# Peptides against a protein of PDB entry 6J54: the designs that were tried, part 91

Target 1, 223 residues: chain A of PDB entry 6J54
Amino acid sequence: NENLFASFIAPTMMGLPIVTLIIMFPSLLFPTPKRLINNRTISIQQWLIQLTSKQMMAIHNQKGQTWSLMLMSLIMFIGSTNILGLLPHSFTPTTQLSMNLGMAIPLWSATVFTGFRYKTKTSLAHFLPQGTPALLIPMLVIIETISLFIQPVALAVRLTANITAGHLLIHLIGGATLALLNINTMTAFITFTILILLTILEFAVALIQAYVFTLLVSLYLHD
Target 2, 42 residues: chain B of PDB entry 6J54
Amino acid sequence: QFQFTGIKKYFNSYTLTGRMNCVLATYGGIALLVLYFKLRSK

## One batch from the design tools (peptide; made by RFdiffusion4, then SolubleMPNN)

Design b2_p10_3_s1 (from b2_p10_3, 5 letters changed)
Fold by OpenDDE base, seed 3:
Structure b2_p10_3_s1 (fold): chain B 223 residues (1-223), chain C 42 residues (1-42), chain A 10 residues (1-10)
Amino acid sequence: as target 1 above (223 residues)
Amino acid sequence: as target 2 above (42 residues)
Amino acid sequence: ALEETLANLL
């Protein structure tokens, strides 16, 4: 139905793309600290950023830790957009595969090129697992090469599918709840309970997918 | 440490250098095959 | 290898 997918259409006003403003909006929610003791909200944000930064950068050397700013900004952007997308009548840019590919492909390419630049021997050797029988080497190298090129696609599709599926489920269960209100109140109550539980789950999924997306980019860099 | 002699020293699946050479040899072989078929069509 | 492990967990 047109109503089901209407929320995924890129919004425009008078022919002007307001999607740009929507993408820029999360930046306003994360102001830079100005005081030694900041507000509770800013302190919590800084604490979360520090925790995630320590966890993600623990696997990287000094050169890899230079990516900390980019990775932290990425997780904050995706996480904030996903959470804001759960608001009623909101447009979530991360439901658009084009946007996720636009993030995944450059980041993946950067990690691959960085790997080839600084760890050429290790990166090339990664296409062949250790201990492979000699007869299987050509086929396995081809498979590993294909696997490499699937990585950016899998990264983008995973994020898009998880966020989009969550939105669709909320709409469907919500619509079913409204339809059942006048038919069977008990069933409508059960459906509404499921909707609440699903909504809570989607908040968690929104953050998890942001974390996974960023973590995988980090892991591709580490390899 | 693995002790390989002869051709196995350069082409093995256990050492880092050996694996790298195997990968390069595989890509080189594929490139030569593609080149062969491309030149054959002309 | 680590990617595959994480992909299987998620």
Scores: peptide ipSAE 0.293, ipTM 0.861, DockQ to the pose 0.034
Fold by OpenDDE base, seed 1:
Structure b2_p10_3_s1 (fold): chain B 223 residues (1-223), chain C 42 residues (1-42), chain A 10 residues (1-10)
Amino acid sequence: as target 1 above (223 residues)
Amino acid sequence: as target 2 above (42 residues)
Amino acid sequence: ALEETLANLL
């Protein structure tokens, strides 16, 4: 249905890609601090970033801590774009599989190459779980190799599917609520209540998916 | 921690080196099979 | 092992 998926079409004006501006807009919401004691908004943002950074990077050694800036920027970008995408009639870039693949594949490849460069023995041994019976070794190595190559696809599809499904559901329930206003007010009130609860859930999902995406990238780096 | 002798010392699923060697051996075997079928088709 | 399991669960 073209009308159902119309909100997922990349917006353009006079042949100019507005998508570029939409992607860059979240960067304006996170200004760089200029003072030792910043404003309340900036202080809260920095506090949240520090908490999430400490929690996420706790599993990494000193070499893994080098990725802290990249991982924090990733979670801030995905989280902010997902939350902004919940605005009425807004376009969410993270609903596009092409964008998520564009993030997942380079990050995945970077983690894999970093693992093979600094932890070659451990990375190669990762293709075989410890304690595997001897007869199952060849088949299991093949399966683990296939699993490795599915990781970037699964990472991108997970984010795309969760955000897209949420947007579609909000759109459908919202449309049903408006249609029922003149048919049955009581039923419309019930569907509206569901819409509110669903919207709250989607705010949580938006943040969780950003966290999960970043966490999995971090976990692949740790190997 | 694990004491293996003979071929099991180099090819085992318990030690890090043993697991690495098993993976390399598997890839080598697959490469040889692919090479065999490629040469046979020509 | 724990990290691999966690990666599979997520």
Scores: peptide ipSAE 0.331, ipTM 0.858, DockQ to the pose 0.034
Fold by OpenDDE base, seed 4:
Structure b2_p10_3_s1 (fold): chain B 223 residues (1-223), chain C 42 residues (1-42), chain A 10 residues (1-10)
Amino acid sequence: as target 1 above (223 residues)
Amino acid sequence: as target 2 above (42 residues)
Amino acid sequence: ALEETLANLL
């Protein structure tokens, strides 16, 4: 069923990838403030950024708070791309695992290296949970080490899978609705209602996944 | 709070230093095992 | 409007 995955093909024009432009597009939605009192939209955006920043960075010390700009830009980028991906004929870059891995691996590595650089003792100790029975220490250290390396993969796959699955489901239910329009109008109405509810859910999922992705990066930085 | 003596002072799962040492010891042991098998194959 | 949007989404 090539039609189901057609929306996930990286768009190109004349052989040139326009994915770069699509990735850069969300930046236009968040202009830099120029006035002390900006427009309502910018003020709301700044307010939301401040609130989310306060919540996410509350667990970090002063050193961790240096990542506030990076984390806030990350959540805004992922959130905006996910929301824009729900528009008709739109391409969501975050549906591509390569994109998410491209974000997850460097950010994860940066957090891990930062942890080892400034909190080497705590970071090394983190591979062994407190109170572990002595006989289980070697095995558990290995497991925790493996778990660490799975983190960037899980981070990328989680975002990719959730966004992609949502889009696929919308296409499937939407296609079913159109197919049932001339077969059973009542059933088509039910499927259409489900589609609407699903679309609303996907808006929430889009924001939640952006938040979770950013939060986990933040937590990896903290831990 | 935790009073460890002897080897338990340096290798324990309760103190931060002890946990760190346990992790390092585990990695060191694995590295030595890998090295042993690598040298054995020669 | 919803039909047009749905058609564009599919």
Scores: peptide ipSAE 0.057, ipTM 0.806, DockQ to the pose 0.017
Fold by OpenDDE base, seed 2:
Structure b2_p10_3_s1 (fold): chain B 223 residues (1-223), chain C 42 residues (1-42), chain A 10 residues (1-10)
Amino acid sequence: as target 1 above (223 residues)
Amino acid sequence: as target 2 above (42 residues)
Amino acid sequence: ALEETLANLL
């Protein structure tokens, strides 16, 4: 069992944590444009950022659009780390619940507090859905309050679980394929095919989870 | 579109103000209950 | 080749 989770242990070298370098590495993959017309790779990257930015911020007013930089940086960070984590022997910081909580809780709290500051009436009213029977109001308000506090936990756990499960599954299927090579070649081929399909799926999942995480943070800002 | 009279004007589940007031009333009630039990326990 | 690839992947 320890071998299965060995890839999720925070890497250290000579007692010094390498996690910091791993977290900082994705930033090197996104250089700042210095020219009006950049090369193809940077242009595509910038185009994707603009598209995602427009999609995510379309639901927000002008005040909410001030969060665009932070939200886009968040999605780029999570997306890049998730994709890089699919490399062999790579460590993904987003597999660590502490990392995801460290992002989710502050962002969630910021969105909630921002909502209460600028949209106090709407934010308070959000605890009570429209058309609720009068007798159910107190209980429903309590439930909605509890639901609010579960949001950051759900946000962090969702990301952690999805990425971790994907990595674990890839390792398991890969290990099984390797073990079956000397037992049954045909079965090994089948498992290998599944592994390939799974890795492709995990690439998509990696991006989707980054998007969902950021989108939900953005949605909480909009209430 | 919603015409409420009396207490329903201030406490309703349809208007924004009404919903807000209901939430505040609920929290206030819970706070009072907690306070009551806290004071009773001492 | 597959074994080496998988070994490196794992």
Scores: peptide ipSAE 0.046, ipTM 0.796, DockQ to the pose 0.015

Design b2_p10_3_s2 (from b2_p10_3, 5 letters changed)
Fold by OpenDDE base, seed 2:
Structure b2_p10_3_s2 (fold): chain B 223 residues (1-223), chain C 42 residues (1-42), chain A 10 residues (1-10)
Amino acid sequence: as target 1 above (223 residues)
Amino acid sequence: as target 2 above (42 residues)
Amino acid sequence: ALEETLARLL
């Protein structure tokens, strides 16, 4: 089992954590444009950022759109780290629940507090759905309160579980493919095909999870 | 659309103010219960 | 060749 989870151990070199460098590395992939008309790659990147920004912030008013920078940086960070994590022998920081909680809890709390600060009535009313029978109001309010506190945990666990599970599957199928090469070449070919399809899927999952994470944070802000 | 009178005006599950008041009342009630049991245990 | 490639990728 340790062999399966060895890739999820935070790497250190000479006792010094290199995780910090790994986390900072994606920032190098997104240089700030200096020209009015940039290279094709940078232009495509900016176009994607603008597209996702418009799509994600469309549900927010002007005050909520102030969070655009935060949310876009978040999705870019999580997305890039997730994609880079699919490289061979690469460490994905987002596989660490501690990191995801470190992102989820502050962002969630910020959205909740922002809601209570500027939309106190609406935020408080959100604990009680409309049309609830009077007798069920106290219990439902309690349940909704519990649901609120589960949100950051679910947010972090969802990201962690999806990315980690994908990595495990890739390693398992890959290992099985290697083991079957000397046993049954045909079966190994089948497993290899599955591995390829799975890796393609995981690329999509990596982006989707980044999007979902950011979207949910945005939705919590919108209330 | 909803016209309520009396206590229902302030405590209802349809209006924003009513829902807010219900939530506050619920939390207040729970807080009082917790306080009661805490004081009783001591 | 495939084994070596996979061994490098995994």
Scores: peptide ipSAE 0.027, ipTM 0.794, DockQ to the pose 0.015
Fold by OpenDDE base, seed 1:
Structure b2_p10_3_s2 (fold): chain B 223 residues (1-223), chain C 42 residues (1-42), chain A 10 residues (1-10)
Amino acid sequence: as target 1 above (223 residues)
Amino acid sequence: as target 2 above (42 residues)
Amino acid sequence: ALEETLARLL
């Protein structure tokens, strides 16, 4: 089992954490434009960012749209790290629950605090759904309060679990394929086909999880 | 819009203000219960 | 060749 989870151990070199460099590496993939008309690759990248930005911030008013930079940087970071994590023998920082909690808790607290600061009445009223029978009000308020505090945990665990599970499954199926090559070539071919389909799925999952993470943060901001 | 009279005007699950007041009342009640048990133990 | 490729991917 240690061999299975060895890929998720934080890499170090000479006692120095190279994880910092790994986390900072995706930033190099998003250079700032210098020309009015950029290269084709940069233009496509900016176009994608603009599309996702318009989609994500469509639910927010002008005051909420000030969070656009934060949310877009977040989705680009998580998305890029997740995609890079699918490279062979790569380490994905987003597989670490500590990192995801480190992102989720501050962002969640910021959204909750912002909500209470600018929309105090609406935020307080959000603890009680509209049309609730009078006798169920105390219980439902308690449940809704608990639900609020579970949000950052669920946000972090969802991202961690989805990315980690995908990586583990790829390693397991890949290992099984290698083991079956000398046992039954036909079965090995089937497992290899599954591996290919799974890797394609994981590319999609990597982007979807990044989007869902940022979307939920945005949704909590909107209340 | 709903028209409420009396106590229902301030404590209802349909209006924004009513919902807010219900939430505050619930938290206040819990706080009072906690305070009661704390003072009882001392 | 396939084994080497898979070993590099894993």
Scores: peptide ipSAE 0.050, ipTM 0.791, DockQ to the pose 0.015
Fold by OpenDDE base, seed 3:
Formats: C-alpha cells, structure tokens, sequence
Structure b2_p10_3_s2 (fold): chain B 223 residues (1-223), chain C 42 residues (1-42), chain A 10 residues (1-10)
C-alpha cells in the first residue's frame, strides 16, 4: 500500500528538497533570550531547559558537565521534531533511520572515546563485571564488547521504531475509522476513541523518546 | 581490601587493574587466534 | 462532510 508509507518519503518541491527547511524549522521556536526579564514563552523554555539540565547533568562531574549544552540542544531538537511530526501532513525527520544513526553513531563514538581517553582503566574494566568467575571471563568480555557496539544501533532503532510505529498506527486507525463510518457507526466510534487516545499517547511518546535518547547518550558518557 | 599474590594479582575479576588485564588478555588471545588462522590459510 | 475533513487531517 503506497499510501501507507507515502508520508515517510522525503518531501520535495519542484525537485528541491524541503527536508532541510523542515529540519531547521524547530530552531525558530527557541529564540535566544536577550532581556533580563524575558517573555513568558522564553522564560518557560529556559526554565524547562534548566530543570532538564540539572536532572541530566547531576550524574556527571565537572568534565562531563561540559556536554550539557550539546545534550540539551539534542533533546530539544529531537523533542521538537517529534512533536511537530504529529501535525497533519507533516514529515518527521526522526522517522528516517539514517538521520537517527547519523546522530547516534557520532555521539556514541564521542562518549566512548572520551571515556577511553580520560578513564582508560575504568573503561576497559567495564568489559568485565566485578566478581565474574574465572572460567566465564573470556566469554563475558566478548558479550560485553558486543553489547557496547549494539548501543548506537539500539539507540537509533529505538527512536526510529517508536516514532514510525506511532505514525503508522495513527494512519491505520484513522483510515479504519473512516472506512467504518459507512459500515458500522458504532464500531467507528470506538475506533475513533482509540485514535484520540493513541494520539495523546504519541505526544507523550514523542517527548519520552527524545528524553530517553538524550539520557542514554548521557549515561554512556558517564559509564 | 583484596590481597592477591602471584598471577591472581594481575589477573582477577575484583580489582580494577585485574579486570583491565583480563580484558586485555582476552582481546590479545582473540587477536592471536585470528592472526593464526589468517596465517594458516596461506 | 466530516469524512472529508478527517481524510484531509490524516
């Protein structure tokens, strides 16, 4: 069904990609504060950023807190794009696995390399849990190594799958509701109720996935 | 708190240094095995 | 028609 996946195709206008504009649009929603006492919207945004920053960076030392700006920008970007993607006829860039891998792999690599650079002994020791029986050490080290390399893939796939599945489900349930309107109005009403509840859930999922993505990157940095 | 002697001092799953050495030894062993099979195929 | 409106929204 081409109509089912049509919303996930990168939009173009007269052969020119609009995706660039779509990705840049969320930046306009978060203007930089210029006044000592800002507007209500800016004040709320700043408060939320500070709250989230304090929560996420509480686990990091002074060196790790240098990543605060990047992590906060990341969560704001993913969160805003996910929420905007729930608008009718909108394209969500985070439904593209290529984009999410493009974010996950560099960030994961940076955290891993940072760990090895400053805490080499601790980072290497993390491949072997404390108290492991001697006979299980080689196998467990291999498993932990594989686990490390799965992290960026899991990070990207989790975000992509959750957002994409949500969009697909909304379209399917919405389409089913429209189809059932002339067949069984009572069933259509039930389906419509489910659609509303699902839409509310997807708003929450959009924010949660942004938070989880950023949090996991932060946790990988801390190890 | 851990008092290890001999080989256990360098290769243990309790101390940080011991764990690191175990990991390095495992990687080294795997690398040697891979190298052996590559050279054997010639 | 509500159906047309919903179809446009989805």
Amino acid sequence: as target 1 above (223 residues)
Amino acid sequence: as target 2 above (42 residues)
Amino acid sequence: ALEETLARLL
Scores: peptide ipSAE 0.025, ipTM 0.790, DockQ to the pose 0.015
Fold by OpenDDE base, seed 4:
Structure b2_p10_3_s2 (fold): chain B 223 residues (1-223), chain C 42 residues (1-42), chain A 10 residues (1-10)
Amino acid sequence: as target 1 above (223 residues)
Amino acid sequence: as target 2 above (42 residues)
Amino acid sequence: ALEETLARLL
């Protein structure tokens, strides 16, 4: 059904891609602090950023701490876009695989390159787990190499699939609820209750997927 | 700490250097095999 | 009314 996927089409107006404006919109929700003691909203945001920064950067050395700004901006961007995508009649850029690949591939490449640049021995040794039987070494190195190249794809697909599936499910259950309103009111009520619960779940999933995406990028940086 | 002697000192799955050498040896072997088959085809 | 609300939300 083409109607089911209509909400995932990149919006355009007069042939111009509005998606660029949609991607930039979350930036307006996170203004830069201008005062020593900011508003409650900004203070909460800064507190959350600080809390997540300490947790994520705890595994990194001074070189990894340099990535703190980028990783925090990444989680804020993905998280905000995912949450905004749950608004009615909104377009979520992170439902587009191209968008997520556009983020995943460069970030993954940067982490891998950084690892090889500064921790060459450790990065090369990472292709072979410790304690591997000698006979399995060649095969395991190949598998680990393949696993490395799957990482950016898995990173993008995981985010895309989770957000897209959630939106699709909300749309389907919502449509079913509307259709059942005139057929069976009791069933429609049950379906509507499920829709509410699912929506709450998708808010959590939206934040979790943002966190997982950023965490995995951070983990790849650490190796 | 593991104490290895001989070839096991350089090629082992326990030490960092040994693991690195094993990985490089594997890649080198694959590269040589690919090169061999490429040259053989010509 | 509920149908219209849901139609707007979905």
Scores: peptide ipSAE 0.029, ipTM 0.793, DockQ to the pose 0.015

Design b2_p10_3_s3 (from b2_p10_3, 6 letters changed)
Fold by OpenDDE base, seed 1:
Structure b2_p10_3_s3 (fold): chain B 223 residues (1-223), chain C 42 residues (1-42), chain A 10 residues (1-10)
Amino acid sequence: as target 1 above (223 residues)
Amino acid sequence: as target 2 above (42 residues)
Amino acid sequence: AVEQTLANLL
């Protein structure tokens, strides 16, 4: 199924890594404000960033709020790349598991190390839930330790799987609609309607996955 | 909040210190088991 | 406890 996965191959132009330009492109969509009263687009962006920052950082203390810049940049990057990836015949870098692991592993390790550095007792106690029966303590500590190391993998795979599955489904239904246009116009209209509804859903999923990814990183920092 | 006596004072699943000690004890036990099997194989 | 449960559900 090379034709099906052709849209997920990292594009190169004349041997040059055009993927680097694709990854850097979303940064151009968020310009820094230069005026006290900005344009409509910049004002709306700042308003959304402030709302999301207040919502996500409400669970953190003063030390945890230092991570607000990194977490907001993360959600804006993942969200923008996911939305731009829904453009026709576009490449989404977040469909690559290597990229998502490259984000998940360093962020996860940073949250774990900061937790052990500033909250050593609480972080060590996190491996044992409160109220555990004495006989289950050794087994539960082992399971919780394994669960900790699965967190970066689950974080990366969740984002990759959700975005990739959405792109594949849009591609398959889109291909089916084009094939059915000359066979049965009524069935093609039904599949086209499903494609529109699915596209709207994938826009929502793109933003939700960015939010969930950032929220879980934030939650690991708090815990 | 919780008043424990004896060994339960240091190894309990309710207090923060007790939970930490239980985790350290389990890791220590696993490390000793791994060390035992490594020394046995040599 | 609530945050741990939420982390496991997500």
Scores: peptide ipSAE 0.271, ipTM 0.854, DockQ to the pose 0.034
Fold by OpenDDE base, seed 2:
Structure b2_p10_3_s3 (fold): chain B 223 residues (1-223), chain C 42 residues (1-42), chain A 10 residues (1-10)
Amino acid sequence: as target 1 above (223 residues)
Amino acid sequence: as target 2 above (42 residues)
Amino acid sequence: AVEQTLANLL
């Protein structure tokens, strides 16, 4: 068990946390453009950012579009960290529930408070679905209230669980492949093939989870 | 689209105002209940 | 090569 979860331990060097550097590293991969026409890589990057921005903010009004910068930075951060986490012996900060809660709770709170501040009637009305029978109103309001408070937890846990499970599975299958090399080469080959397919899947999952996380935050803002 | 009269005008599950009022009434009721039990316990 | 890659990955 200890060996299995060793990759999820926060790395330290000489008692100093290296996690800070790991978290900041993805920022170096996104340089600010200085030219109107940049390199192909930067142009593609900007194009992707613009596409995702338009996709995510299309549902928001002008006031909601103010959140575009924050949401785009969030998706870029989570996406980059998740992808980098798939590198061998890399530490993925998003596997830490504390980090994800640290992102989810404030963002969720901000969206909820923003909703209550600018759309008080609508926000309060969301606790009661339209067309609810009168007798069910009190209980349903309570349930919706509970559901609201579960949102940040679900948001954080979803990201943490999906990324962590993927990493764990890669390690397990990889370890099994190595163990089977000396036992049954054919089975090892099959296991290795599965590992490759899984790795490809995890790359997709890494991006999807980043997108979903950001999208849900955005959706909560829209209510 | 919805024409309500009387109390249903203010407390309904179809209009935004009605839904809001229902939610507020629910919270108010719960708060009063909690307050009642708190005062009773003392 | 595959073994080394896997070993590095794990």
Scores: peptide ipSAE 0.025, ipTM 0.791, DockQ to the pose 0.016
Fold by OpenDDE base, seed 3:
Structure b2_p10_3_s3 (fold): chain B 223 residues (1-223), chain C 42 residues (1-42), chain A 10 residues (1-10)
Amino acid sequence: as target 1 above (223 residues)
Amino acid sequence: as target 2 above (42 residues)
Amino acid sequence: AVEQTLANLL
């Protein structure tokens, strides 16, 4: 059904892609602090960033803490885009697998290469768990290698699937509610209640997926 | 501390060095097999 | 080990 997937089409204006502007829009919601005592909104944002930064970077050494800026910007970008995507008639770039792969593959490759650069022995040894029987070593190394290459795909697909599925479900339940308004008011009320609960859940999912995406990138960096 | 002697000192699944060597040996073996089949096809 | 387990769970 074209109507069901119409919200996932990349928007254009007079043949020019406006997706670039949509992706850049979340940056306007996070202004840089200019005063010692900022507005309540900025103070809350800074507080949240500090809390998440402390939690995310607690497992990293000094070299790993250099990634704090990138990881915090990533979680803010994904989180903000996911939340904005729940607005009516909005377009979410994170519903596009190409967008998520474009983020996942470079970040994953960077974490893998940095691991091999600074912790070569540990990174290579990671392909073989401790205590493996000698006869199973070659097969297990192959499995672990395959598992490594699945990581960026799983990272991108997880984000895409969760956000896209949520949007589709909201559209379907919303459409069902409208269709049932003139047929059975009681059933329409039930579906509307489900829609409200689902919308609340999707707000939580939007933030959780941003956190999980960033956390996994951080964990791959730490190994 | 694990006490390994002989070949087990270099190839074991318990020590970091042993695990690394096992992984390298596995990749080396695969590379040699691929090379063998590639040269055989010529 | 803990990080690997956590990464596998997520």
Scores: peptide ipSAE 0.231, ipTM 0.855, DockQ to the pose 0.035
Fold by OpenDDE base, seed 4:
Structure b2_p10_3_s3 (fold): chain B 223 residues (1-223), chain C 42 residues (1-42), chain A 10 residues (1-10)
Amino acid sequence: as target 1 above (223 residues)
Amino acid sequence: as target 2 above (42 residues)
Amino acid sequence: AVEQTLANLL
């Protein structure tokens, strides 16, 4: 069982945490454009960012569109870290709940406070769904208030759980495949096929979770 | 489209203002209850 | 290569 969770231990070298460098590494994959017509890689990246930006920020007004840089940076960071985490011997910072809470809580707080500052009336009204029967108003307001405070936790846990579970499953299936190589080759082949399919799925999950995390932050900003 | 009169004008679950007031009233009520119990135990 | 990749993933 120690081998299963060994990959999730925060990496250290000579007693110094190298996790900081790992967190910063994705930044190297997205260099800033310096030319009018950049490399194909940069052009594709910018194109993807523009598309996702248009899609995500379409629901926001001009005030909300000021968050475009933050949200795009967030999705690129989470997405890149999740994808890089699928590489052999890679450590995925987003598998750490502390990391995700560190992102979720401040971003959620910022969105909530921004909502209260600029849309106070709507934000307060959001605690009570429209058309609620009068007798249920106090209870529902309390529930909705609790729901609000659960949002950052759910945001962090969702990302952490999905990425961590995927990694664990890959390790388990991979380990089972290796164990079955000397027991039943046919079964090992089936297990290996499942591993391949699972790996492909995890690439998709990695991107989806990044998108969902960013989208929910954006949605909370919009209310 | 909604015609509310009296107290329903200010406290309703349909209008934005009404919903806001209901939320504030709920929080205010809870705060008063907490204050009451705190002062009672004192 | 596949075996090495799998071993590295574990």
Scores: peptide ipSAE 0.026, ipTM 0.799, DockQ to the pose 0.017

